Peptides against a protein of PDB entry 2QAS. Designs and how they scored, part 10

Target 1, 120 residues: chain A of PDB entry 2QAS
Amino acid sequence: PPEDLMQYEAMAQDALRGVVKAALKKAAAPGGLPEPHHLYITFKTKAAGVSGPQDLLSKYPDEMTIVLQHQYWDLAPGETFFSVTLKFGGQPKRLSVPYAALTRFYDPSVQFALQFSAPE

## One batch from the design tools (peptide; made by RFdiffusion4, then SolubleMPNN)

Design b1_p9_7_s4 (from b1_p9_7, 4 letters changed)
Fold by OpenDDE base, seed 4:
Structure b1_p9_7_s4 (fold): chain B 120 residues (1-120), chain A 9 residues (1-9)
Amino acid sequence: as target 1 above (120 residues)
Amino acid sequence: APVLVPQPP
């Protein structure tokens, strides 16, 4: 069979990553997400470009999931990555995550889910 | 995958 030199599967994956970017931009806009929408975002902690507290990332060497509902600050959805501040145990933690590092996206309010293949 | 939920202060 002919081989796909266009890499359509990868293009489709990147297009779907755009959904996450768009959702985060809505979350970052004035007023935030319309209730009851909230976002579960899973990513590879060792993927290139992932940045955060070393102790936190070391504790979760493969993947971790963050929840963006009400308690998040300075959400900044860029074109290639997003950053956000969350409090864990009362301590603020800044995370920067490239969209390419994502493996799952989920909005429980409407049961909308996406899965991605991410680099190790 | 572990889930990390933000906590109120």
Scores: peptide ipSAE 0.059, ipTM 0.716, DockQ to the pose 0.610
Fold by OpenDDE base, seed 1:
Structure b1_p9_7_s4 (fold): chain B 120 residues (1-120), chain A 9 residues (1-9)
Amino acid sequence: as target 1 above (120 residues)
Amino acid sequence: APVLVPQPP
């Protein structure tokens, strides 16, 4: 196949990452996600810009999945990354995840799934 | 495979 100098696949990936961003912005709205929608978000824990509790990230050195349903706080979806507070071991922890670090997005309520190639 | 981190109910 001919060489794609336009990098259309990467552009398509970025567009699809925009879906995740938009979904998170809906989740961050006053009423939260409309029932029964909830989000499974998988990301590379060592990707540039990922931040969170060291013990948690060390426990999951490759990928981890978080669930945004009823137990999340201060969801802040920015333009390049989102941050959210979740409880781990009974303690609230702040996670910050660039959209570029995402590998999977899933809403089981309607079986909507996206998969991404993320930096190693 | 992704590792699901359990969250309190």
Scores: peptide ipSAE 0.068, ipTM 0.722, DockQ to the pose 0.410
Fold by OpenDDE base, seed 5:
Structure b1_p9_7_s4 (fold): chain B 120 residues (1-120), chain A 9 residues (1-9)
Amino acid sequence: as target 1 above (120 residues)
Amino acid sequence: APVLVPQPP
C-alpha cells in the first residue's frame, strides 16, 4: 500500500484527544457531568509531564486508570493537560496529566471508548 | 493492562 506521508492517523488521534479535553471541560463546568455519565481515564504514569505523588506513581509504574464520577475535586482541564484532586487511601492527591499521556478514555454509561498511543 | 484505581462513587 502507498506510504502515508501526511500522517493522517496521527492527525485523527490528535483530533480525538480533543474529544477528551472537551469532555473534561464539560465535567469541570458547574453541575458536573449529566448523570449517569462518568469517565474512566487511563494514562502512562511515566509519560513526560505527568505529575503526582511519588508513592502513588511508583505503585502504578506503567498505567493507571482514574474514575471521575463523584469523588473528584478541582478538575482543571487546560489546553495541554488537566489536573484533578482525588483521594487515595483517604488522602487527597493532586494529579496533572498531559492529554498526550492518555492511552484510554471510556464512558461506561454509553459505552463510548477511545484508545490512544502514548509515549512508552 | 491498565491498573484500575478504585474510587468510591
Scores: peptide ipSAE 0.062, ipTM 0.724, DockQ to the pose 0.484
Fold by OpenDDE base, seed 2:
Structure b1_p9_7_s4 (fold): chain B 120 residues (1-120), chain A 9 residues (1-9)
Amino acid sequence: as target 1 above (120 residues)
Amino acid sequence: APVLVPQPP
């Protein structure tokens, strides 16, 4: 097939990453997500810009999934990454995840799913 | 496969 010099697939992926950003901004608004909406977010733990607890990221060297439903704090969806506080082992930990690191997004309440390619 | 990190309800 002809070579796509426009990289349309990548542009489409970026557009869909924008959906995640928008969803997180809704989640960060006062009152949070409208029930029963909640978010499963999967990302590459070694992707550039990912930061969080060293022990946790070391424990899950490839991917991990976080759930934004009942227990999350200070969700801050920026333009290139979002950060959120979650409890791991009873301790609050701050995660910062670039949207480019995402591999999956899922809202079980309406079975809305997105899948992304991320660098290994 | 993605690893789900458990969180308190």
Scores: peptide ipSAE 0.069, ipTM 0.738, DockQ to the pose 0.467

Design b1_p9_8_s1 (from b1_p9_8, 3 letters changed)
Fold by OpenDDE base, seed 2:
Structure b1_p9_8_s1 (fold): chain B 120 residues (1-120), chain A 9 residues (1-9)
Amino acid sequence: as target 1 above (120 residues)
Amino acid sequence: MRHLGHPPP
């Protein structure tokens, strides 16, 4: 098959990553996500740009899924990554995740799902 | 409703 030098599939993936970014921006707006919407976000913990507590990330050497529903704070969806404070074991922890590290996005309330090929 | 802010089990 002919070689796609335009990398259309990658463009499409980036566009879909844009959906996640947009969703997070809505989640970060005053009032948060409109109920019953909530987000399951899965990412590669070893992907470039991922940062957070070493003890936490070490527990998930490949992927981990975070849930943004009722307990999330200071959600900051940037252009290339988002950061958020979540509680793990009752302790607030800050995570920073590049959109490029995402492998799955899911909103159970409407069964909306996206999957991504994340470079690692 | 259960409050989630951590990985699901």
Scores: peptide ipSAE 0.047, ipTM 0.692, DockQ to the pose 0.108
Fold by OpenDDE base, seed 1:
Structure b1_p9_8_s1 (fold): chain B 120 residues (1-120), chain A 9 residues (1-9)
Amino acid sequence: as target 1 above (120 residues)
Amino acid sequence: MRHLGHPPP
């Protein structure tokens, strides 16, 4: 096929990443997400900018999925990444995830799903 | 797919 110098697919992906950012901003608002909405977010653990406990990330060399429903704290959706505190094994852990690292976004309550090609 | 973070009871 002809070379796409405009990179339209990447533009479209970035636009859809904006949906995730917007959803997280709603989730971060007082009161959280309106019931029954909740978010499954999958990301590449070794993508640039991903940070968290090394012992946790080392368990998931490719990707991992986090759930934002009833137990998440201090969700901070920035413009390029979000950070959130989640409990793993009962212990609160802070994760920071660039939107560019995302591979999947899913809200089971309305069966809304997005898939992304994250940089490897 | 495995889900991390504590799911609702």
Scores: peptide ipSAE 0.046, ipTM 0.699, DockQ to the pose 0.099
Fold by OpenDDE base, seed 5:
Structure b1_p9_8_s1 (fold): chain B 120 residues (1-120), chain A 9 residues (1-9)
Amino acid sequence: as target 1 above (120 residues)
Amino acid sequence: MRHLGHPPP
């Protein structure tokens, strides 16, 4: 097959990462996500820029999925990464996740799914 | 159903 020097697939993936960013901005707005929408977000825990408690990330050496529904705080969707506070083991933990680290985005309420390739 | 932030099973 001919070589794609334009890297269209990468462009498309980047565009779709914008969907995740936009969705998180909606989730961060006053009132949160409109019911019954909620988000499953999967990311590579060892990707560059991922930040969180070592004990938590150590439990998930490859990928981790978080759920944003009713129990999230201080969701801050930036331009290159988002941060959020979630409870794990009954304790609040702050996570910072670059959009580039994402591998899956899913809203079960409408069965909307996105899948991404993230650097190892 | 309410989901917690922790990873799903």
Scores: peptide ipSAE 0.047, ipTM 0.689, DockQ to the pose 0.101
Fold by OpenDDE base, seed 4:
Structure b1_p9_8_s1 (fold): chain B 120 residues (1-120), chain A 9 residues (1-9)
Amino acid sequence: as target 1 above (120 residues)
Amino acid sequence: MRHLGHPPP
């Protein structure tokens, strides 16, 4: 097959990452997500730009999945990354995750799933 | 199941 110099697949993947960004922006709006929608977000914990508590990230050296449903605070979906406060072991912890670090997005309420390639 | 911020089971 001919060589794709346009890199259409990469563009398509970037567009799909945009779905996650848009979903998080909806979640951050007043009133949050419309029930029963909620988000499972998986990311590479060692990807560039990922930040959070060392104890937490050390516990998940490869990938980590977080859930945004009932217990999350100060969700801030930026243009290149989002940050959010979540409870782990009863303690609030702040995470910052670039969209480029994502490997999976899932909304169980409608069984909507996306998978992405992320830096190793 | 009600989901929290921590990783799902």
Scores: peptide ipSAE 0.047, ipTM 0.690, DockQ to the pose 0.102

Design b1_p9_8_s2 (from b1_p9_8, 5 letters changed)
Fold by OpenDDE base, seed 5:
Structure b1_p9_8_s2 (fold): chain B 120 residues (1-120), chain A 9 residues (1-9)
Amino acid sequence: as target 1 above (120 residues)
Amino acid sequence: MRDLGHPAP
């Protein structure tokens, strides 16, 4: 097949990352997500820009999935990354995740799924 | 709910 010099797939991926950003902004708004919507977000823990406690990230050397449903605080969806506080083992941990680090986005309530290629 | 195939917190 002809070589795609426009990188259309990459552009499409970027557009779809925008969906995740928009969804997180909805989740961060007053009242949170409309029930029963909730989000499973998977990301590469060693991707550039990922920040969090070393003890936590070391438990997930490749990918980690976080759930935004009932137990999350201070969700802050920025333009290039989002941050959120979640409890792990009963302890609150702050995570900062660039959208570029995402590999999967899923809302089980409506079976909406996105997959992304993230830098290794 | 879909099995994610890897651990979650």
Scores: peptide ipSAE 0.063, ipTM 0.731, DockQ to the pose 0.045
Fold by OpenDDE base, seed 4:
Structure b1_p9_8_s2 (fold): chain B 120 residues (1-120), chain A 9 residues (1-9)
Amino acid sequence: as target 1 above (120 residues)
Amino acid sequence: MRDLGHPAP
């Protein structure tokens, strides 16, 4: 097969990361996500730009999945990364995750799933 | 009850 000098697959991956960003912006709007929509977000914990409690991140050396449904606060979806406060074991913790670190996005309510390649 | 902030499988 011919060589793809346009790198279309990479373009498509970047476009799909935009879907996640857009979804998070909807989640951050007043009133949050429309029921029953909720988000499962998986990311590489060691990817560049990932920030959070080291005691928490150390428990997940490869990937971590967070859920945005009923209990999340101060969701801030930026252009290159998003940040959010979640409770782990009852303790509020702040996470910052670049979109480039994502490996999976899933909304169980409509069975919408995306998978991405992320830095090792 | 499940902690919705806790990491999911």
Scores: peptide ipSAE 0.071, ipTM 0.725, DockQ to the pose 0.095
Fold by OpenDDE base, seed 3:
Structure b1_p9_8_s2 (fold): chain B 120 residues (1-120), chain A 9 residues (1-9)
Amino acid sequence: as target 1 above (120 residues)
Amino acid sequence: MRDLGHPAP
């Protein structure tokens, strides 16, 4: 097939990452997500810009999925990354995840799913 | 729902 010098697929992927950003901004708004919407977010834990407790990230050397439903705090969806506090083993942990690190986004309430290619 | 750390269904 002919070579796509425009890199349309990459453009589309980046645009779809914007959907995640927008969804997180809604989740961060007062009152949170409208029920019953909730978010499963999967990301490469070793991707550049991913930040969190070393002990936690070490348990997930490749990918980690976090759930934003009823137990998350201080969700801060920035323009290039989002940060959020979640409890793991009963302990609050702060995670910072670039949108570029995402590999999957899923809202079970409406079965909406997105998949992304992320750095190895 | 799946446990944390696992891909969404």
Scores: peptide ipSAE 0.074, ipTM 0.738, DockQ to the pose 0.058
Fold by OpenDDE base, seed 2:
Structure b1_p9_8_s2 (fold): chain B 120 residues (1-120), chain A 9 residues (1-9)
Amino acid sequence: as target 1 above (120 residues)
Amino acid sequence: MRDLGHPAP
């Protein structure tokens, strides 16, 4: 097939990453996510820009899924990355995740799913 | 994408 010099697929992927960003902005609004909505977010833990506790990231060397439902704090959805505080092992941990690191987004309440190709 | 699960909150 002809070479796509426009890189439409990549543009489409970026647009869909915008959906995640928008969803997180809704999640960050006062009152949080409207029930029963909750978000499963999977990302490459070794992707550029991913930041978090070393022990936690070491435990998940490839991908990690976080759930934003009832217990998340200080969700800050920026333009290129979001940060959030979650508890792991009972301890609050701050994660910073670029949208480019995402591989999966899922809202089970309405069965809305997105998949992304992230660099290895 | 497969569900890798999630850590317990």
Scores: peptide ipSAE 0.074, ipTM 0.732, DockQ to the pose 0.050

Design b1_p9_8_s3 (from b1_p9_8, 4 letters changed)
Fold by OpenDDE base, seed 3:
Structure b1_p9_8_s3 (fold): chain B 120 residues (1-120), chain A 9 residues (1-9)
Amino acid sequence: as target 1 above (120 residues)
Amino acid sequence: MRHLGHPAP
């Protein structure tokens, strides 16, 4: 097939990453997400810029999914990454995840799903 | 169902 020198597919994926960013900004607003919306976010744990507890990230060497519904704190959706505090084993942990590390986004309430290719 | 902030499938 003809070579796409414009890299439209990459552009489209980046645009769709913007949907995740926008959704997280809504989640971070006062009052949080409108019920019953909630977010499943899957990301590559070893992607550049991912940070969090070493023990946690070691437990999930490939990718992990976090859920943002009722139990999250200090969600800070930046322009290139978001950070959030979640409880793991009852302990609050801070995660920082670049949008580029995402592999899946899902809102079960409306069955809205996005998938992304992320760096290995 | 109610979902928590910890890892999920």
Scores: peptide ipSAE 0.054, ipTM 0.707, DockQ to the pose 0.096
Fold by OpenDDE base, seed 4:
Structure b1_p9_8_s3 (fold): chain B 120 residues (1-120), chain A 9 residues (1-9)
Amino acid sequence: as target 1 above (120 residues)
Amino acid sequence: MRHLGHPAP
């Protein structure tokens, strides 16, 4: 097939990252997501801009999936990254994840899935 | 090396 010098697929993926940002903004609104919607978000833990507790990131050296349903706090969806507090082993931990680090977005309630190519 | 993780309950 002919080479795509416009890189349309990459542009489309970047546009679809906007869907994740918009969904997180809905999740951060008062009352949270409308039931039964909830989000599974997978990201590369070694991607540039990812930050969190060293012990946690060491446990997941490649990819990590977080669930935003009932047990999350202080979700802050910014323009280039989002941050959220989740409990691990009963202890609250703060994560900061750039949208560029995402590899998968999934809402099981309606089986809506997105996959992204993230830098290694 | 691929290593997928999930949050602890």
Scores: peptide ipSAE 0.055, ipTM 0.715, DockQ to the pose 0.043
Fold by OpenDDE base, seed 2:
Structure b1_p9_8_s3 (fold): chain B 120 residues (1-120), chain A 9 residues (1-9)
Amino acid sequence: as target 1 above (120 residues)
Amino acid sequence: MRHLGHPAP
């Protein structure tokens, strides 16, 4: 098949990552997400730009799924990455995740799902 | 209302 020099697939993927960014911005707004909406976000832990506690990331060498439902703090959805404080083992941990590192986004409340191809 | 954040499978 002809080579796609426009890279439409990549553009589409980036557009879809924009949905995640927008959703997170809603989640970051006062009052958080409107119930019963909650987010499952999966990302490659070794992707460039991902940062967090070494011990935590070590436990998840490939991917990690975080849930934004009732206990998340200081969610800061930037333009290229978002950061959030979550509890792991009862301890608050700060994570910073580039949207480019995402592999899955899911909102069970309405069964809305997105999957992304991220660098291996 | 804030939402729960934690690791999940």
Scores: peptide ipSAE 0.053, ipTM 0.698, DockQ to the pose 0.217; fails the geometry check
Fold by OpenDDE base, seed 5:
Structure b1_p9_8_s3 (fold): chain B 120 residues (1-120), chain A 9 residues (1-9)
Amino acid sequence: as target 1 above (120 residues)
Amino acid sequence: MRHLGHPAP
């Protein structure tokens, strides 16, 4: 088949990453997400730009999933990455995750799912 | 209503 030099699939993926960014901006707004909406976000822990506690990231060498529902603080969705504070083992940890590192986005309340290709 | 999956914090 002909080679796609336009990289349309990548363009589509980037557009869908915009959905995640928009959803996180809603989650970061006063009052948070409208119940019962909540977000499962999966990302590659070794992707460029991912930052967080070394022990936490070491526990999840490939990818990890975070849940934004009742226990998250200081969610800051930027243009290229978002950061959020979550508790792991009772300890607050700050994570910074580029949208490009995402592999899955899911809202169980309405069964809305997105899957992304991310750097290995 | 709380819902948690795996893996998660």
Scores: peptide ipSAE 0.051, ipTM 0.698, DockQ to the pose 0.072

## One batch from the design tools (peptide; made by RFdiffusion4, then SolubleMPNN)

Design b1_p10_1_s1 (from b1_p10_1, 3 letters changed)
Fold by OpenDDE base, seed 3:
Structure b1_p10_1_s1 (fold): chain B 120 residues (1-120), chain A 10 residues (1-10)
Amino acid sequence: as target 1 above (120 residues)
Amino acid sequence: SLELYEEILA
């Protein structure tokens, strides 16, 4: 097959990562997500820019999935990463995750799913 | 529980 010098697949991946960012911005807006929408977000825990509690990241050395529905706080979707406070082991923990670290996005309310390759 | 549902999934 001919060589793709435009890197269209990478462009498409970046565009789809933009869907996740946009969804998180909707979630962070006043009133939150419209029910019953909620988000499952999977990311590589060792990817560059991922930060959080050592015990949490050690527990999940490859990938981790967080759920944003009822028990999350201070969701802050930036331009390159988002941060959010979740409970882990009953304690609040702050996570910061670059969009580039994402590997999966899912909204089960409408069965909308995306998958991504992520850098190490 | 609801808390576990929304905590962390492996």
Scores: peptide ipSAE 0.030, ipTM 0.630, DockQ to the pose 0.036
Fold by OpenDDE base, seed 4:
Structure b1_p10_1_s1 (fold): chain B 120 residues (1-120), chain A 10 residues (1-10)
Amino acid sequence: as target 1 above (120 residues)
Amino acid sequence: SLELYEEILA
């Protein structure tokens, strides 16, 4: 079959990453996510642009999942990455994650799931 | 948070 020089699959993946960005923007709006919606976000911890607590990233050298439900602060969904403050071991920690680093997005309330290919 | 994740999914 002919080779796809348009890279349509990559375009589709980027479009789906846009869903995560849009969802996070909704979450960051006044009032937050409408109950009972909440987000499970999984990402490659060693992907370019990922930043966070060294001890936490060391504990999860491959992938990490964060939950955005009741205990998150200062969610800032940018155009290429989002940042958020979460509690780990009772301590607030700032995490920044490029959308390109995502491998999974899940909203258990409606069983909506997305999976992505992320760089190793 | 990671704590919530562990609590919910563990």
Scores: peptide ipSAE 0.029, ipTM 0.650, DockQ to the pose 0.034
Fold by OpenDDE base, seed 5:
Structure b1_p10_1_s1 (fold): chain B 120 residues (1-120), chain A 10 residues (1-10)
Amino acid sequence: as target 1 above (120 residues)
Amino acid sequence: SLELYEEILA
């Protein structure tokens, strides 16, 4: 089969990552997500640009999933990454995740799911 | 929340 020099698959994935970005921007708006929408976001913890508490990241050496529903604060969806504060061990922890690090996105309320390839 | 998720997986 001929080689795809245009890298269409990567383009498509990038476009779909835009959906996640847009969804997070909606979530960050006043009032948050319209109920009952909530988000399950999975990402590679060792991907470039991922930052967070060392103890948390060491606990999840490959990937981890966060849930944005009732208990999250200061969601800041930037153009290349988003950051959010979640409780871990009863303490608020700040996570910063590049959209490129995402592997899964899911909204159970409407069963909307996306999967992505991410750096090891 | 992340903590809640951990409890589910435990």
Scores: peptide ipSAE 0.028, ipTM 0.629, DockQ to the pose 0.030
Fold by OpenDDE base, seed 1:
Structure b1_p10_1_s1 (fold): chain B 120 residues (1-120), chain A 10 residues (1-10)
Amino acid sequence: as target 1 above (120 residues)
Amino acid sequence: SLELYEEILA
């Protein structure tokens, strides 16, 4: 088979990661996500740029999923990563996740799902 | 939330 020097698959994956970024920007806008939309976001916890509580990341050494529905605060979707405050063990914790670390995105309200290959 | 997710998967 011919060699793809354009790397279209990677380009497409990056474009789809842009969907997650755009969705998070909508979520961070005044009023938040329109009901009943909510987001399941899965990412590799050891990926470069991921930061958060040591106890949390140690508990999930491979990947973890966060749910953005009713209990999240100060969502800040940047151009390369997003950060958000979530409760873990009853305490608010700040989590920062590069979009490149994502492995899954899901909005159950409309059954919209994306899967990504992410490096460790 | 993480706790909500854990409850869902449990």
Scores: peptide ipSAE 0.028, ipTM 0.632, DockQ to the pose 0.032

Design b1_p10_1_s2 (from b1_p10_1, 3 letters changed)
Fold by OpenDDE base, seed 3:
Structure b1_p10_1_s2 (fold): chain B 120 residues (1-120), chain A 10 residues (1-10)
Amino acid sequence: as target 1 above (120 residues)
Amino acid sequence: DLSLWEEILA
């Protein structure tokens, strides 16, 4: 196959990561996500920039999936990462995840799914 | 609390 010097595949991947960012921004807007939309977000726990409870991240050394539906607070979708408060074992914990660390995005309500390759 | 994928599947 001919050599792709434009790196179109990488550009497409970045564009699709933008979909996740946009979705999270909608989720963070007043009123939250429109029912019945809810998000399953998977990310590499050891990726650069990932921050969260040490015990939790230790339990999931490779990847973990969080659900943004009913039990989440203070969702803050920045330009390069998002942060959110979730309960784990009944305790509220703050997670900070760069969009570059994401490996999967899914909205079951409309069966919309995306997959990505994430650096560590 | 259902914050994790594993909790949803369980």
Scores: peptide ipSAE 0.048, ipTM 0.674, DockQ to the pose 0.034
Fold by OpenDDE base, seed 5:
Structure b1_p10_1_s2 (fold): chain B 120 residues (1-120), chain A 10 residues (1-10)
Amino acid sequence: as target 1 above (120 residues)
Amino acid sequence: DLSLWEEILA
């Protein structure tokens, strides 16, 4: 096939990353997500800009999936990354994840799924 | 805690 110099697929992927951002902004709003919506977010743990507990990130050297349902706090969806507090082993930990690091987004309540290419 | 997908599936 002819070479796509416009890189439409990449543009489409970026647009879809916007869906995740928008969904997280809804989740961060007062009252949170409307029931029964909840989010499974998968990201590359070694991607540039990812920040979190070293022990946790070391345990998952490739990627990990976090769940935003009942036990999350201070969700802060920025323009290029989001941060959230989750408990691991009973301890609250802060994660900061660039949207560019995402590889999967899933809302089981409506079986809505997105997949993304992320830095290796 | 159910913060990880792995924990959900376990």
Scores: peptide ipSAE 0.044, ipTM 0.663, DockQ to the pose 0.033
Fold by OpenDDE base, seed 2:
Structure b1_p10_1_s2 (fold): chain B 120 residues (1-120), chain A 10 residues (1-10)
Amino acid sequence: as target 1 above (120 residues)
Amino acid sequence: DLSLWEEILA
């Protein structure tokens, strides 16, 4: 097929990352997500801009999935990344994840799924 | 602790 010099697929994926951002903004609103919605977010732990507990990121050198349902605090969805406090091993830790680092987004309540190609 | 999917599955 003809060469796509416009890179439409990449544009589309970037647009879909906006869905994740919008969903997280809804989650961060007072009262949180409308039940029973909850989010599974998978990201590359070594992607540029990812920040979190050193021991945790070392334990998951490729990617990890966090769950935003019952136990998350101070969700702050920015324009390029979001941060959230989660408990790992019983200890609250701050995690910062650029949307560009995402590889999967899933809301099992409505079976809505998105997959992304994140840089290695 | 249900923050990690891997922990949930364990």
Scores: peptide ipSAE 0.047, ipTM 0.669, DockQ to the pose 0.032
Fold by OpenDDE base, seed 4:
Structure b1_p10_1_s2 (fold): chain B 120 residues (1-120), chain A 10 residues (1-10)
Amino acid sequence: as target 1 above (120 residues)
Amino acid sequence: DLSLWEEILA
């Protein structure tokens, strides 16, 4: 097949990252996600723009998955990254993750899954 | 803690 100089696959991947952003904005709205929807979000912990507890990020040097269901606070989905407060070892911590750092998005309630390529 | 996937599986 001929060379794709338009890079349609990359365009499609960027569009799909928009699905994650939209889903998080729904989750951040009053009332949160409609039951029983909840989100599993996996990201590269060393990707540019990722910030959070140093001890936690050091423990998971490659990637980690967070769950947005019953224990999350102050979810703030921006245009390029989102931030959220989660408990780790019983202590609330702030985490900020660029959408570009994501490698997996999953809603087990309807078995909807997306996978992405992220920077090393 | 159920905020972390690895802890959910443990």
Scores: peptide ipSAE 0.055, ipTM 0.675, DockQ to the pose 0.032

